# Peptides against a protein of PDB entry 4Y8H: the designs that were tried, part 57

Target 1, 196 residues: chain A of PDB entry 4Y8H
Amino acid sequence: TSIMAVTFKDGVILGADSRTTTGAYIANRVTDKLTRVHDKIWCCRSGSAADTQAIADIVQYHLELYTSQYGTPSTETAASVFKELCYENKDNLTAGIIVAGYDDKNKGEVYTIPLGGSVHKLPYAIAGSGSTFIYGYCDKNFRENMSKEETVDFIKHSLSQAIKWDGSSGGVIRMVVLTAAGVERLIFYPDEYEQL

## One batch from the design tools (peptide; made by RFdiffusion4, then SolubleMPNN)

Design b2_p19_7_s3 (from b2_p19_7, 11 letters changed)
Fold by OpenDDE base, seed 3:
Structure b2_p19_7_s3 (fold): chain B 196 residues (1-196), chain A 19 residues (1-19)
Amino acid sequence: as target 1 above (196 residues)
Amino acid sequence: STAELTKQIELASASNFKV
């Protein structure tokens, strides 16, 4: 898996590959690793497909309950719920989560929750097995307050490089753009990103 | 409850698929 989330001028963009594995084998399955937990709060998932899906489902439920009682949760609140679940179940989970969201007050925010259940707020985050290959690239090329187009290109190039080197990453690149204007889903196919 | 949530997570971990 190669996943990332990047804050930019107008909000945040999440990105992910779609490859699924089983043991040492590539499964003939394409997974959507970008999961909605609230209208403008999403997550990137790495690790156990079942574990991360279960966590996301639980978080979604909690945020729905939260909304009914207190109004729209912040991205920080969502990250806290993820953290609690990941930390309390760390001995039984293989889960790496990036939480990203947009609201008018806080704008785009990114929280990374690695194995163990710690939480880190960052201007951008990368995770998954493919992320190890692109730390240098991302550090060199990330800029704060990029445009939407610049951020899409940054994510596309980053994930393309991760996929190139990580056998556990591949398929399509999906993105979710979260801004004041709403939610936008993007998809890029191998014919495009493999040439980068 | 946290205990119920933990159980749900444990049950879900039976899948061998990774992302």
Scores: peptide ipSAE 0.327, ipTM 0.721, DockQ to the pose 0.051; fails the geometry check
Fold by OpenDDE base, seed 5:
Structure b2_p19_7_s3 (fold): chain B 196 residues (1-196), chain A 19 residues (1-19)
Amino acid sequence: as target 1 above (196 residues)
Amino acid sequence: STAELTKQIELASASNFKV
């Protein structure tokens, strides 16, 4: 898996590959690793497919209850719920989560929750087995307050490089753009990103 | 409860799919 989320001028963009593995084998299944937990709060998932799906479902339920009582939750609130679940279950859980969201007050925010259940707020985050190959690239090329187009290109190039080197990453690149204007889903196929 | 969540996670992990 190769996943990332990047804050930019107008919000945040999440990105992910789609490869699924089972043991040492590549599965035929294509997975959507970008999961909605609220209208403009999403997460990237790495690790156990089942574990991360279960966590996301629980978070989604909690945020729905929260909304009914208190209104729209902040991205920080969502990250706190993820953190609590990941930390309390760290001995039985294989999950790496990136939480990203947009609201009018805080704009785009990114929180990374690695194994162990710590939480870190960052301008951008990368995770998954493919992320190890692109730390240097991302550090050199990330800029704060990029345009939407610049950010899409940055994510596309980053994930392309991760996929190139990580046998556990591949398939399509999916993105979710979260801004004041709403939610936009993007998809890029190998014939496009492999040429970068 | 956290205990119920742990059980759900354990059951879910049996699928052996990774992302």
Scores: peptide ipSAE 0.321, ipTM 0.710, DockQ to the pose 0.054; fails the geometry check
Fold by OpenDDE base, seed 1:
Structure b2_p19_7_s3 (fold): chain B 196 residues (1-196), chain A 19 residues (1-19)
Amino acid sequence: as target 1 above (196 residues)
Amino acid sequence: STAELTKQIELASASNFKV
């Protein structure tokens, strides 16, 4: 898996590959690793498909309850729920999560929750087995307050490089753009990103 | 409750697929 989330001028963009594995084998299954937990709060998932989906489902439910009682939750609140679940169950799950969201007050925010259940707020985050190959590239090329187009290109190039080197990453590149204007889903196919 | 959440996670962990 190769996943990332990047804050930019107008909000935040999440990105992910779609490859699924089982043991040492690549499965003929395409997974959407970008999961909605609230209207403008999403997550990237790495690790056990079942574990991470279960965690996301639980968070989604909690945020729905929260909304009914208190109004729209912040991205920080969502990250806190993820953190609690990941930390309290760290011995029984394999999950790496990036939480990203947009609201008018805080704009785009990114929280990374690696194995063990710590939480880190960052301008951008990368995770998954492919992330090890792109730390240098991302550090060199990330800039604060990029445009939407610049950020899409940054993510596309980053994940393309991760996929190139990580056998556990591949398929399509999906993105979710979260801004004041709403939610936008993007998809890029190998014939496009492999040439980068 | 935390116990309910733990149980849900345990039930889900049976999957062999990784992402």
Scores: peptide ipSAE 0.325, ipTM 0.714, DockQ to the pose 0.050; fails the geometry check
Fold by OpenDDE base, seed 4:
Structure b2_p19_7_s3 (fold): chain B 196 residues (1-196), chain A 19 residues (1-19)
Amino acid sequence: as target 1 above (196 residues)
Amino acid sequence: STAELTKQIELASASNFKV
C-alpha cells in the first residue's frame, strides 16, 4: 500500500493506490483504500484490510452518534477516535491510518496514526509499504499552501514513484479532495502515471 | 465500550488480505 494526505490552500487531498494482496498474490487491483467516516472526514488505510475496515466502520458509527448529539465533529475528534481504537487494540491489529478532513474553522487537516496508536498532526503524511521509497521525494517537493492542481500533481508523482518500487502497491491512483466546495473523487490509471 | 470494539476488531481480523 501507498497512501498519503496533503493539506493545501483550499483544503486537503487524500491519495492511495488500489492494490490488495494476499501473500505474494494480487487479490484485488482496484481496491478503494480511501474511506469516508463523515461527510468531509476521510481516511487512508494501510495494513490488514479487515482490521482497517473494521476500525473505519467503528469510527463512522461513532461519528454518526456524535453528530446526532453534538453536530458535525472536527477532524481532530475523528482522529482521536481512531487513535483510541488503534492504541487500545495495538496488540491485535495491523493498521496504519491517515485521517484527513476539512471544516471552515480549521480548514484542511491531516492526522497520521501509525502502528502503536500514536497520533501526529502534520501538514502532510505518507504511509504504507510504498511510503518508504518516497520520503525523500516528498520532503523535497512538498510545499505549504499549494494549489489544487499542484497538490494533485504532487500526490500523483509521489504515489507513482511508490508504486514503481513497491510490489504491494499498484493499480489506479485514487484521490479525494475535501474543500469548502464539497467532496471530489479523482482516479488516475497506470497508462498516465507510469510515464511520470 | 472499548471491550465491545476490541471484540469487533478481533472478529474482523480473520483475513489474509493486506492493503
Scores: peptide ipSAE 0.315, ipTM 0.729, DockQ to the pose 0.051; fails the geometry check

Design b2_p19_7_s4 (from b2_p19_7, 10 letters changed)
Fold by OpenDDE base, seed 2:
Structure b2_p19_7_s4 (fold): chain B 196 residues (1-196), chain A 19 residues (1-19)
Amino acid sequence: as target 1 above (196 residues)
Amino acid sequence: SVAELTKAIELASASNFKV
């Protein structure tokens, strides 16, 4: 897996490859690793497919209950719920999660929750087995307050490099853009991003 | 409850699919 989330001028963009594996086999080439937990709060999933899906489902349910009682949750609140679940169950799950969201007050925010269940707020985050290959590239090329187009290109190039070197990553590149204007899903195919 | 969540995760962990 190669996943990332990047804050930018108008919000935040999540990105992911789409490969699922079982042992040495590719089980699914077009997996959706970008998962909605609230209207403008999403997550990137790495690790066990079943574990991360279960965690995301629980968070989604929790945030629905939260909304009914208190109104729209902040991205920080969502990250806190993820953190609690990942930390309390760390001995029984394999999950690396990036939480990203947009609201009018805080704009785009990114929280990374690695194995162990710690939480870190960052301007951008990368995770998954493919991330090891792109730390240098991302550090060199990330800038704060990029445009939407610059951010899409940054994510596309980053994930393309991760996929190139990580046998556990591949397929399509999916993105979710979260801004005041709403939610936008993007998809990029190998014939495009492999040429970068 | 946390206990219920733990049980759900334990059952899910039987899957060998990775993302």
Scores: peptide ipSAE 0.314, ipTM 0.718, DockQ to the pose 0.053; fails the geometry check
Fold by OpenDDE base, seed 1:
Structure b2_p19_7_s4 (fold): chain B 196 residues (1-196), chain A 19 residues (1-19)
Amino acid sequence: as target 1 above (196 residues)
Amino acid sequence: SVAELTKAIELASASNFKV
């Protein structure tokens, strides 16, 4: 897996490859690893498919209940729920989660929750087995307050490099853009990103 | 509560599929 989330001028963009594996085999080439937990709060999933899906489902349900009682949750609130679930169950989980969201007060925010259930707020985050190959590239090329187009290109190039070197990553590159204007899903195919 | 929901995670860990 190669996943990332990047804050930018108008909000935040999540990105992911689409490969699911079982052992040494590719089980699914077009998996959606970008998961909605609230209207403008999403997550990127790495690790156990079952574990991360269960966590996301629980968070989604929790945030729905939260909304009914208190109104729209903040991204930080969502991240805290993820953190608690991941930390309290760390002995039984294989899960790496990036939480990203947008609201008018806080704008785009990114929280990374690695194995063990710590939480880190960052301007951008990368995770998954492919992330090890792109730390240098991302550090060199990330800039604060990029445009939407610049951020899409940054994510596309980053994930393309991760996929190139990580046998556990591949397929399409999916993105979710979260801004004041709403939610937008993007998809990029190998014929496009492999040439970058 | 979050604590009440954590029990559901124990039921989902049986898959060998990885993302």
Scores: peptide ipSAE 0.307, ipTM 0.735, DockQ to the pose 0.046; fails the geometry check
Fold by OpenDDE base, seed 5:
Order: C-alpha cells, then sequence, then structure tokens
Structure b2_p19_7_s4 (fold): chain B 196 residues (1-196), chain A 19 residues (1-19)
C-alpha cells in the first residue's frame, strides 16, 4: 500500500493505490483505500484490510452520533476517535491510518496514526509499505499552500514512485479532494502515471 | 467498550487481505 494526504491552499487531498495482497501474493482485487467517515472527513487505510475497515466503520458510527448531538465534528475529533481505537487495541491491530478533513474554520488538516496508535498532526503525511521509498521525494517537493492542480500532480508523482518500487502497491491511483466546494473523486490509470 | 472492540478486531483480523 501507498497512501498519502496533503494539505493545500483550498483544503486537503487524499491519495491511494488500489493493490490488495494476500500473504506474499498479489490478489486480483482492487481496493478503495480512501474511506469516508463523515461528509468532509476521510481516511487512508494501510495494513489489515479487515482491521482498518472495522476501525473506519466504528469511527463513522461515532461521528454520526456526534453530529446528531453536537453538530459537524472537527477533523481533530475524528482523529481522536481513530487514535483511541488504534492505541487501546494496538496489540491486536495491524493498522496505519491517515485522517484528513476540511472545515471552514480549520481548513484542510491531516493527522497520521501509525501502528502504535500515536497521533501526529502534519501538513502532509505518507504511509504504507510504499511510503518508505518516497520520503525523500516528498520532503523535497512538498510546498505549503499549493494549488489544487499542483497538489494533484505532487500526489500523482509521489504515488507513482512508490508503486514503482513497492511490489505491494499498484493498480489505479485514487484521490479525494476536500474543499469548501465539496468532495471530488479522481482516478488515474497506470498508462498515465507510470510514465511520470 | 474497549473489550468489545478488541474482540471484534480479533475476529476481523482473521482476514488474509492486506492493503
Amino acid sequence: as target 1 above (196 residues)
Amino acid sequence: SVAELTKAIELASASNFKV
């Protein structure tokens, strides 16, 4: 898996590959690793497919309850729920989560939650087995307050490099753009990103 | 409860698929 989320001028963009593995084999299964937990709060998932799906489902439920009682939750609140689940169950979970969201007050925010269940607020985050190959590239090329187009290109190039080197990453690149204007889903195919 | 969540996670972890 190769996943990332990047804050930019108008909000935040999440990106992910779609490859699924089973043991040492690539499964003939295309997975959507970008999961909605609220209208403009999404997450990237890495690790156990079942574990991360279960966590996301629980978070989604909690945020629905929260909304009914208090109104729209912040991205930080969502990250806190993820953190609680991941930390308290860290001995039984294989889950790496990136939480990203947009609201008018805080704009785009990114929180990364690695295997241990810690939480880190960052301007951008990368995770998954493919992320190891692109730390240098991302650090060199990330800029704050990029345009939507610049950010899409940054994510596309980053994930393309991760996929190139990580056998556990591949397939299509999906993105979710979260801004004041709403939610936009993007998809890029191998013929497009492999030549970058 | 945390205990209930832990048990649910243990059951879910039986899946062989990874992302």
Scores: peptide ipSAE 0.325, ipTM 0.710, DockQ to the pose 0.054; fails the geometry check
Fold by OpenDDE base, seed 4:
Structure b2_p19_7_s4 (fold): chain B 196 residues (1-196), chain A 19 residues (1-19)
Amino acid sequence: as target 1 above (196 residues)
Amino acid sequence: SVAELTKAIELASASNFKV
């Protein structure tokens, strides 16, 4: 897996490859690793497919209950729920989660939750087995307050590089854009990103 | 409850699929 989330001028963009594996075999070429937990709060999933799906389902349910009682949760609140689940179950989980969201007060925010259940707020985050290959590239090319187009290009190039070197990453590149204007899903195919 | 959530996670962890 190669996943990332990047804050930019108008919000945040999540990105992911689409490969699911079982051992050394590709089980699914078009997996959706970008999961909605609230209208403008989403997550990127890495690790156990079943574990991360279960966690995301629980968080989504929790945030639904939260909304009914208190109104729309902040991205930080969502990250706290993820953290609690991951930390309390750390001995039984293989899950790396990036939480990203947009609201009018805080704008785009990114929280990364690695194995162990710690939480870190960052301007951008990368995770998954492919991330090890692109730390240097991302550090050199990330800029704060990029445009939407610049951010899409940054994510596309980053994930393309990760896919090139990581056998556990591949397929399509999916993105979710979260801004004041709403939610937008993007998809890019190998014929495009392999040429970068 | 935390216990119920833990049970759900334990059951899910039996999968060999990775993302």
Scores: peptide ipSAE 0.300, ipTM 0.720, DockQ to the pose 0.052; fails the geometry check

Design b2_p19_8_s1 (from b2_p19_8, 16 letters changed)
Fold by OpenDDE base, seed 3:
Structure b2_p19_8_s1 (fold): chain B 196 residues (1-196), chain A 19 residues (1-19)
Amino acid sequence: as target 1 above (196 residues)
Amino acid sequence: MEEELERIRRKTLERKAAA
């Protein structure tokens, strides 16, 4: 898996590959690793697909309940719910989760929750088995307050490099763009990103 | 919360692969 989320001038973009694996086997199944937990709060998931989906489902439920009682939750609140679930279940979970969201007050925000259930707020985050291959590239090429187009290109190039070296990453590259204007889904196919 | 996680996990076991 290769996942990332990047804050930019107008909000935040999440990105992920779609390869599914079991042991050393590469499955034909395409996995959507970008998961909605609220209108403009999403997450990237790595590790056990079943376990992380269960966590995301619980978070979505909690945020719906929160909304009914208090109004729209912040991205920080969502990250806190993820953190609590991951920490409470850390002995039985293989999960790396990036939480990203947009609201008018805080704009785009990214929170990374690695194994163990800690939480870290960052301008951008990368995770998954493929992330180890692109720390250098991302550090060199990330800039704050990029345009949407620059950020899409940054994520596309980053994930392309991760996929090139990580056997557990591949398939299509999916992105979700969160801004004041709304939510936009993007998809890029191997014939395009393999040339980068 | 752990009990709720386990309950939902059982319903999503079909998504059993890793990524």
Scores: peptide ipSAE 0.039, ipTM 0.745, DockQ to the pose 0.027; fails the geometry check
Fold by OpenDDE base, seed 1:
Parts: sequence; structure tokens; C-alpha cells
Structure b2_p19_8_s1 (fold): chain B 196 residues (1-196), chain A 19 residues (1-19)
Amino acid sequence: as target 1 above (196 residues)
Amino acid sequence: MEEELERIRRKTLERKAAA
């Protein structure tokens, strides 16, 4: 898996590959690793697909309840719920989650929750087995307050590099763009990103 | 939340995979 979320001038973009693996084998299933937990709060999931889906489902429920009582939750609130679930279940949980969201007050925000259930707020985050290969690239090329197009290109190039070296990453690159204008879904195919 | 997590995990076993 290769996942990332990047804050930019107008919000935040989440990106992920789609490859699924079982043990040492590449499965033929395409996995959606970008998951909605609220209108403009999404997450990237790595690790156990079943476990992380369960966590996301619980978070979604809690955020719906929160909304009915207190209004739209912040991205930080969502990250806090993720953290609690990951920490409390850390002994039996394989999960690396990136939480990203947009609201008018805080703009785009990214929180990474690695194994163990800690939480870290960052301008951008990368995770999954493929992330090991692109820390250097991302550090070199990330800039704050990029345009949408620059950010899409940054994510596309980053994930392309991760996929190139990580056997557990591949398929299509999916992105979700969260801004004041709404939610936009993007998809890029191997024929495009392999040439980068 | 622990009980709910376990319940949902069982419901999503068909998604057992690594990513």
C-alpha cells in the first residue's frame, strides 16, 4: 500500500494506490483505500483491510452522532476518534491511518495515526509499505500552499515512485480533493503514471 | 467501542487482505 494526504492552498488531497495483497501474493482485487467518514473528512487506510474498515465505520457513526448533537465535527475531532480506537485496540490491530479533512475555519488538515495509536498533525503525511521508498522524494518536492494542479502532480509522482519499488502497491491511483467547493474524485491509470 | 469494533470486524471478514 502507498497512501498519502497533502494540504494545499485550497484544502487537502488524499491519494492511494489500489493493489490488494494476501500474504506474499498479489490479489486480483482492487481495494478502495480512501474512505469517507464525513462529508469533508476522509481517511487513507493501510494494514488489515477488514480492521481498518471496521474502524472507519465506527468513526463514521460517531461523527454522524456528533453532527446531530453539536454540528459538523472538526478534522481534529475525527482524528481523535480514530486515535482512541487504534490505541485501545493496538494489541490486535494492524492499522496505519491518515485522516484528512477540510473546513472553512481550519482549512485543509492532515493527521497521521501509525501503528500504536499515536496521532501527529502534519502538513502532509505518507504511509503504507510503499511510503518507505518516497520519504526522500516527498521531502524534496513538497511545498506548502501549492495549487490544486501542483498538488495533484506531487501526489501522482510520489505514488508513482512508491508503486515502482513496492510490490504491494499498484493498480490505479485514486485521489479525493476536499475544498470549500466540495469533494472531487480523481483516478489515474498505470499507462499514465508509469511514464513519470 | 471495543465490542462494536469486534462486531464490525466479523462482518467485514470477506475483506480480509493487506493493503
Scores: peptide ipSAE 0.036, ipTM 0.740, DockQ to the pose 0.027; fails the geometry check
Fold by OpenDDE base, seed 2:
Structure b2_p19_8_s1 (fold): chain B 196 residues (1-196), chain A 19 residues (1-19)
Amino acid sequence: as target 1 above (196 residues)
Amino acid sequence: MEEELERIRRKTLERKAAA
């Protein structure tokens, strides 16, 4: 898996590959690793697909309950719920999660929750087995307050490099753009990103 | 939350790993 989320001028973009694996086998199935937990709060998931989906489902429920009682939750609140679940279940959980969201007050925010259940707020985050290959590239090329197009290109190039070297990553590159304007889903196929 | 997690896990056992 190769996943990332990047804050930019107008909000935040999440990105992920779509390869799934079972043991030594690479599945042909294209899987969406970008998961909605609230209208403009999403997450990237790595690790056990079943476990991380379970976590996301619980978070979604909690955020729905929160909304009914207090109004729209912040991205930080969502990250806190993820953190609690990941920490309390860390001995029986394989999960690396990036939480990203947009609201008018805080704009785009990114929180990374690695194995162990810590939480870290960052301007951008990368995770998954493919991320090990692109730390240097991302550090070199990330800039604060990029345009949407610049950010899409940054994520596309980053994930392309991760996929190139990580056998557990591949398929399509999916993105979710969260801004004041709403939610936008993007998809990029190998014929495009492999040429980068 | 742990009990809920296990309950949901049982329903999603068909899902594959993602690295």
Scores: peptide ipSAE 0.033, ipTM 0.719, DockQ to the pose 0.028; fails the geometry check
Fold by OpenDDE base, seed 4:
Structure b2_p19_8_s1 (fold): chain B 196 residues (1-196), chain A 19 residues (1-19)
Amino acid sequence: as target 1 above (196 residues)
Amino acid sequence: MEEELERIRRKTLERKAAA
């Protein structure tokens, strides 16, 4: 798995590969690792697919309940719910989660929750087995307040490199763009990103 | 942030993602 979320001028973009593996086998080439937990709060999931799906479902439920009582939750609130679930279940949970969201007050925000259930607010985050290969690239090429197009390109190139080196990553590159304008899903296919 | 990234990187190396 290769996942990332990047804050930019107008919000935040999440990105992920789509390969799912079981041992040495590619079980699915089109797995959506970008999961909605609220209108403009999404997460990237790595680790156990079953575990992270369960966590995301629980978070989504709690955020819906929150919304009915208090209005739209902040990205920080969502990250806190994820953190609590991941920390409390860390002995039986394999999960690497990146939480990203947009709201008018805080703009785009990214929170990473690695194994163990700590939470870290960052301008961008990468995770998954493929992320190891692109820390240097991302550090070199990330810039604050990029345009949407620059950020899409940054994520596309980053994940392309991760996929190139990580056998557990592949398939399509999916992105979700969260801005004041709304939510946009993007998809990029191997024939295009492998040529970068 | 660099220290946090390095710590996260280490944790990433410790895991093998299925998805």
Scores: peptide ipSAE 0.040, ipTM 0.520, DockQ to the pose 0.058; fails the geometry check

Design b2_p19_8_s2 (from b2_p19_8, 13 letters changed)
Fold by OpenDDE base, seed 4:
Structure b2_p19_8_s2 (fold): chain B 196 residues (1-196), chain A 19 residues (1-19)
Amino acid sequence: as target 1 above (196 residues)
Amino acid sequence: DEALLEAIRQATLERRAAS
């Protein structure tokens, strides 16, 4: 798995590959690693698919409950819920989760929750088995307040490199763009990103 | 909201125990 979320001028973009593996085998070429937990709060999931899906479902439920009582939660609130669940279940959980969201007050925000259940607010985050191959590239090429197009290209190139070297990553590159304008879903196929 | 977080924690623990 290769996942990332990147804040930019107008919000935040989440990106992920779509390969699912069991051992050394490709089980599914198209899996949803970008998961909605609220209208403009999403997460990237790595690790155990079943475990992280369960966590995301729980978060979604709690955020719905939160919304009914208090209004739209902040991205930080969502990250806190994820953090608590990951920390409390860390002994039985293989999960690397990136939480990203947009709101008018805070704009785009990214929170990374690695194994162990700590939480870190960052301008961008990468995770998954493929991320190990692109830390250098991302550090060199990330810039704050990029345009949407620049950010899409950054994520596309980053994940392309991760996929190139990580056997557990592949398939399509999926992105979700969160801005004041709404939610936009993007997809890029191997024929395009393999040429980068 | 610390109260909410605590409630979530308890719910998580209960789920683990039930598993």
Scores: peptide ipSAE 0.021, ipTM 0.606, DockQ to the pose 0.018
Fold by OpenDDE base, seed 2:
Structure b2_p19_8_s2 (fold): chain B 196 residues (1-196), chain A 19 residues (1-19)
Amino acid sequence: as target 1 above (196 residues)
Amino acid sequence: DEALLEAIRQATLERRAAS
């Protein structure tokens, strides 16, 4: 898996590959690792698909409950809920989660929750088995307040490199763009990103 | 929201105890 989320001038973009594996077998399946927990709060999931999906479902439920009582939650609140669930279940979970969201007050925000259940707010985050191959590239090429197009290209190039080196990553690259204008879903196929 | 987080913590503990 290769996942990342990047803040930019107008909000935040989440990106992920779609390869799934069962043991040593690479399934010929396109899986969406970008999961909605609120209108403009999403997450990237790595590790156990079943475990992280369960966590995301619980978070979504609680954020819906929160909304009904208190209004739209902040991205920080969502990250806190993820953190609590991951921390309390850390002995039984293999989960790496990146939480990203947009609101008018805080703009785009990214929170990474690695194994163990800690939470870190960052301008961008990468995770998954493929991320080990692109720390250097991302550090060199990330810039704050990029345009949408620059950010899409940054994520596309980053994940392309991760997929190139990580046998557990591949398929399509999916992105979700969160801005004041709304939610936009993007998809890029191997024929496009492999030549980068 | 601390109250919500506490409620989630308790619910999580209950689920772990039941599993």
Scores: peptide ipSAE 0.021, ipTM 0.608, DockQ to the pose 0.017
Fold by OpenDDE base, seed 1:
Structure b2_p19_8_s2 (fold): chain B 196 residues (1-196), chain A 19 residues (1-19)
Amino acid sequence: as target 1 above (196 residues)
Amino acid sequence: DEALLEAIRQATLERRAAS
C-alpha cells in the first residue's frame, strides 16, 4: 500500500494506490483505500483491510452522532476518534491511517495515525509499505500552498515512485480533493503514471 | 469532546473484550 494526504492552497488532497495483497500474493481485487467518514473528512487506510474498514465505519457512525448533537465536526475531532480507536485496540490492530479534511475555519488539515495509535498533525503525510521508498522524494518536492494542479502532480509522482519499488503497491492511483467547492474524485491509470 | 471520546473508549474496550 502507498497512501498520502497533502494540504495545499485551497484544501487537501488524499491519494492511494489500489493493489490488494494477501500475504505474498497479489489478489485479483482492487481495493479502495480512500474512505469517507464525513462530507469533507476522509481517510487513507493501510494495514488490515478488514480492521481498518471496521474502524472507519465506527468513526463514521460517531461523526454522524456528533453532527446531530454539536454540528459538523472538525478534522481534528475526527482524528481524535480514530486515535482513540487505534490506541485502545493497538494490541490487536494492524493499522496505519491518515485522516484529512477541509473546513472553512481550519482549511485543509492532515493527521497521521501510525501503528500504536499516536496522532500527528502535519502539512502532508505518507504511509503504507510504499512510503518507505519516497520519504526523500517527498521531503525534497513538497511545498506549502501549492496549487491544485501542482499538488496532484506531486502526489502522482510520489505514488508512482512508491509503486515502482513496492511490490505491495500498484493498480490505479485514486485521489480525493477536498475544498470549499466540494469533493472531487480523480483516477490515474498505470499507462500514465508509469511513464513518470 | 471529552464525553464522546470517553464513550468511544468504553465501546472500544467492550468490543476488544468480545473479540
Scores: peptide ipSAE 0.021, ipTM 0.616, DockQ to the pose 0.018
Fold by OpenDDE base, seed 3:
Structure b2_p19_8_s2 (fold): chain B 196 residues (1-196), chain A 19 residues (1-19)
Amino acid sequence: as target 1 above (196 residues)
Amino acid sequence: DEALLEAIRQATLERRAAS
């Protein structure tokens, strides 16, 4: 798995590959690792698909309940919910989660929750087995307040590089763009990103 | 929201006990 989320001028973009594996075998080419937990709060999931799906479902439920009682939650609140669930269940699950969201007050925000259940706010985050191969690239090429197009290209190139080296990453590259304008879903196929 | 966080903690504990 290769996942990342990047804040930019107008909000935040989440990106993920779509390959799933069982041991050394490719199980699925089209797995959605970008999961909605609120209108403009999404997460990237790595680790156990079942575990992270369960966590995301619980978070979504709590955020729905929160919304009905208190209004739209902040991205920080969502990250806190993820953190609590991951920390309290750390002995029974494998989960690496990036939480990203947009609101008018805080704009785009990214929170990474690695295995163990800590939470870290960052301008961008990468995770998954493929992230090991692109720390240097991302550090070199990331810039704050990029345009949407620059950010899409950055994520596309980053994930493309991760996929080249990580056998557990591949398939399509999916992105979700969160801005004041709304939510936009993007997809890029191997024939396109493999040539980068 | 501390009340929400507490509710989440309780829900998590209950789920762990049930699973």
Scores: peptide ipSAE 0.023, ipTM 0.606, DockQ to the pose 0.017

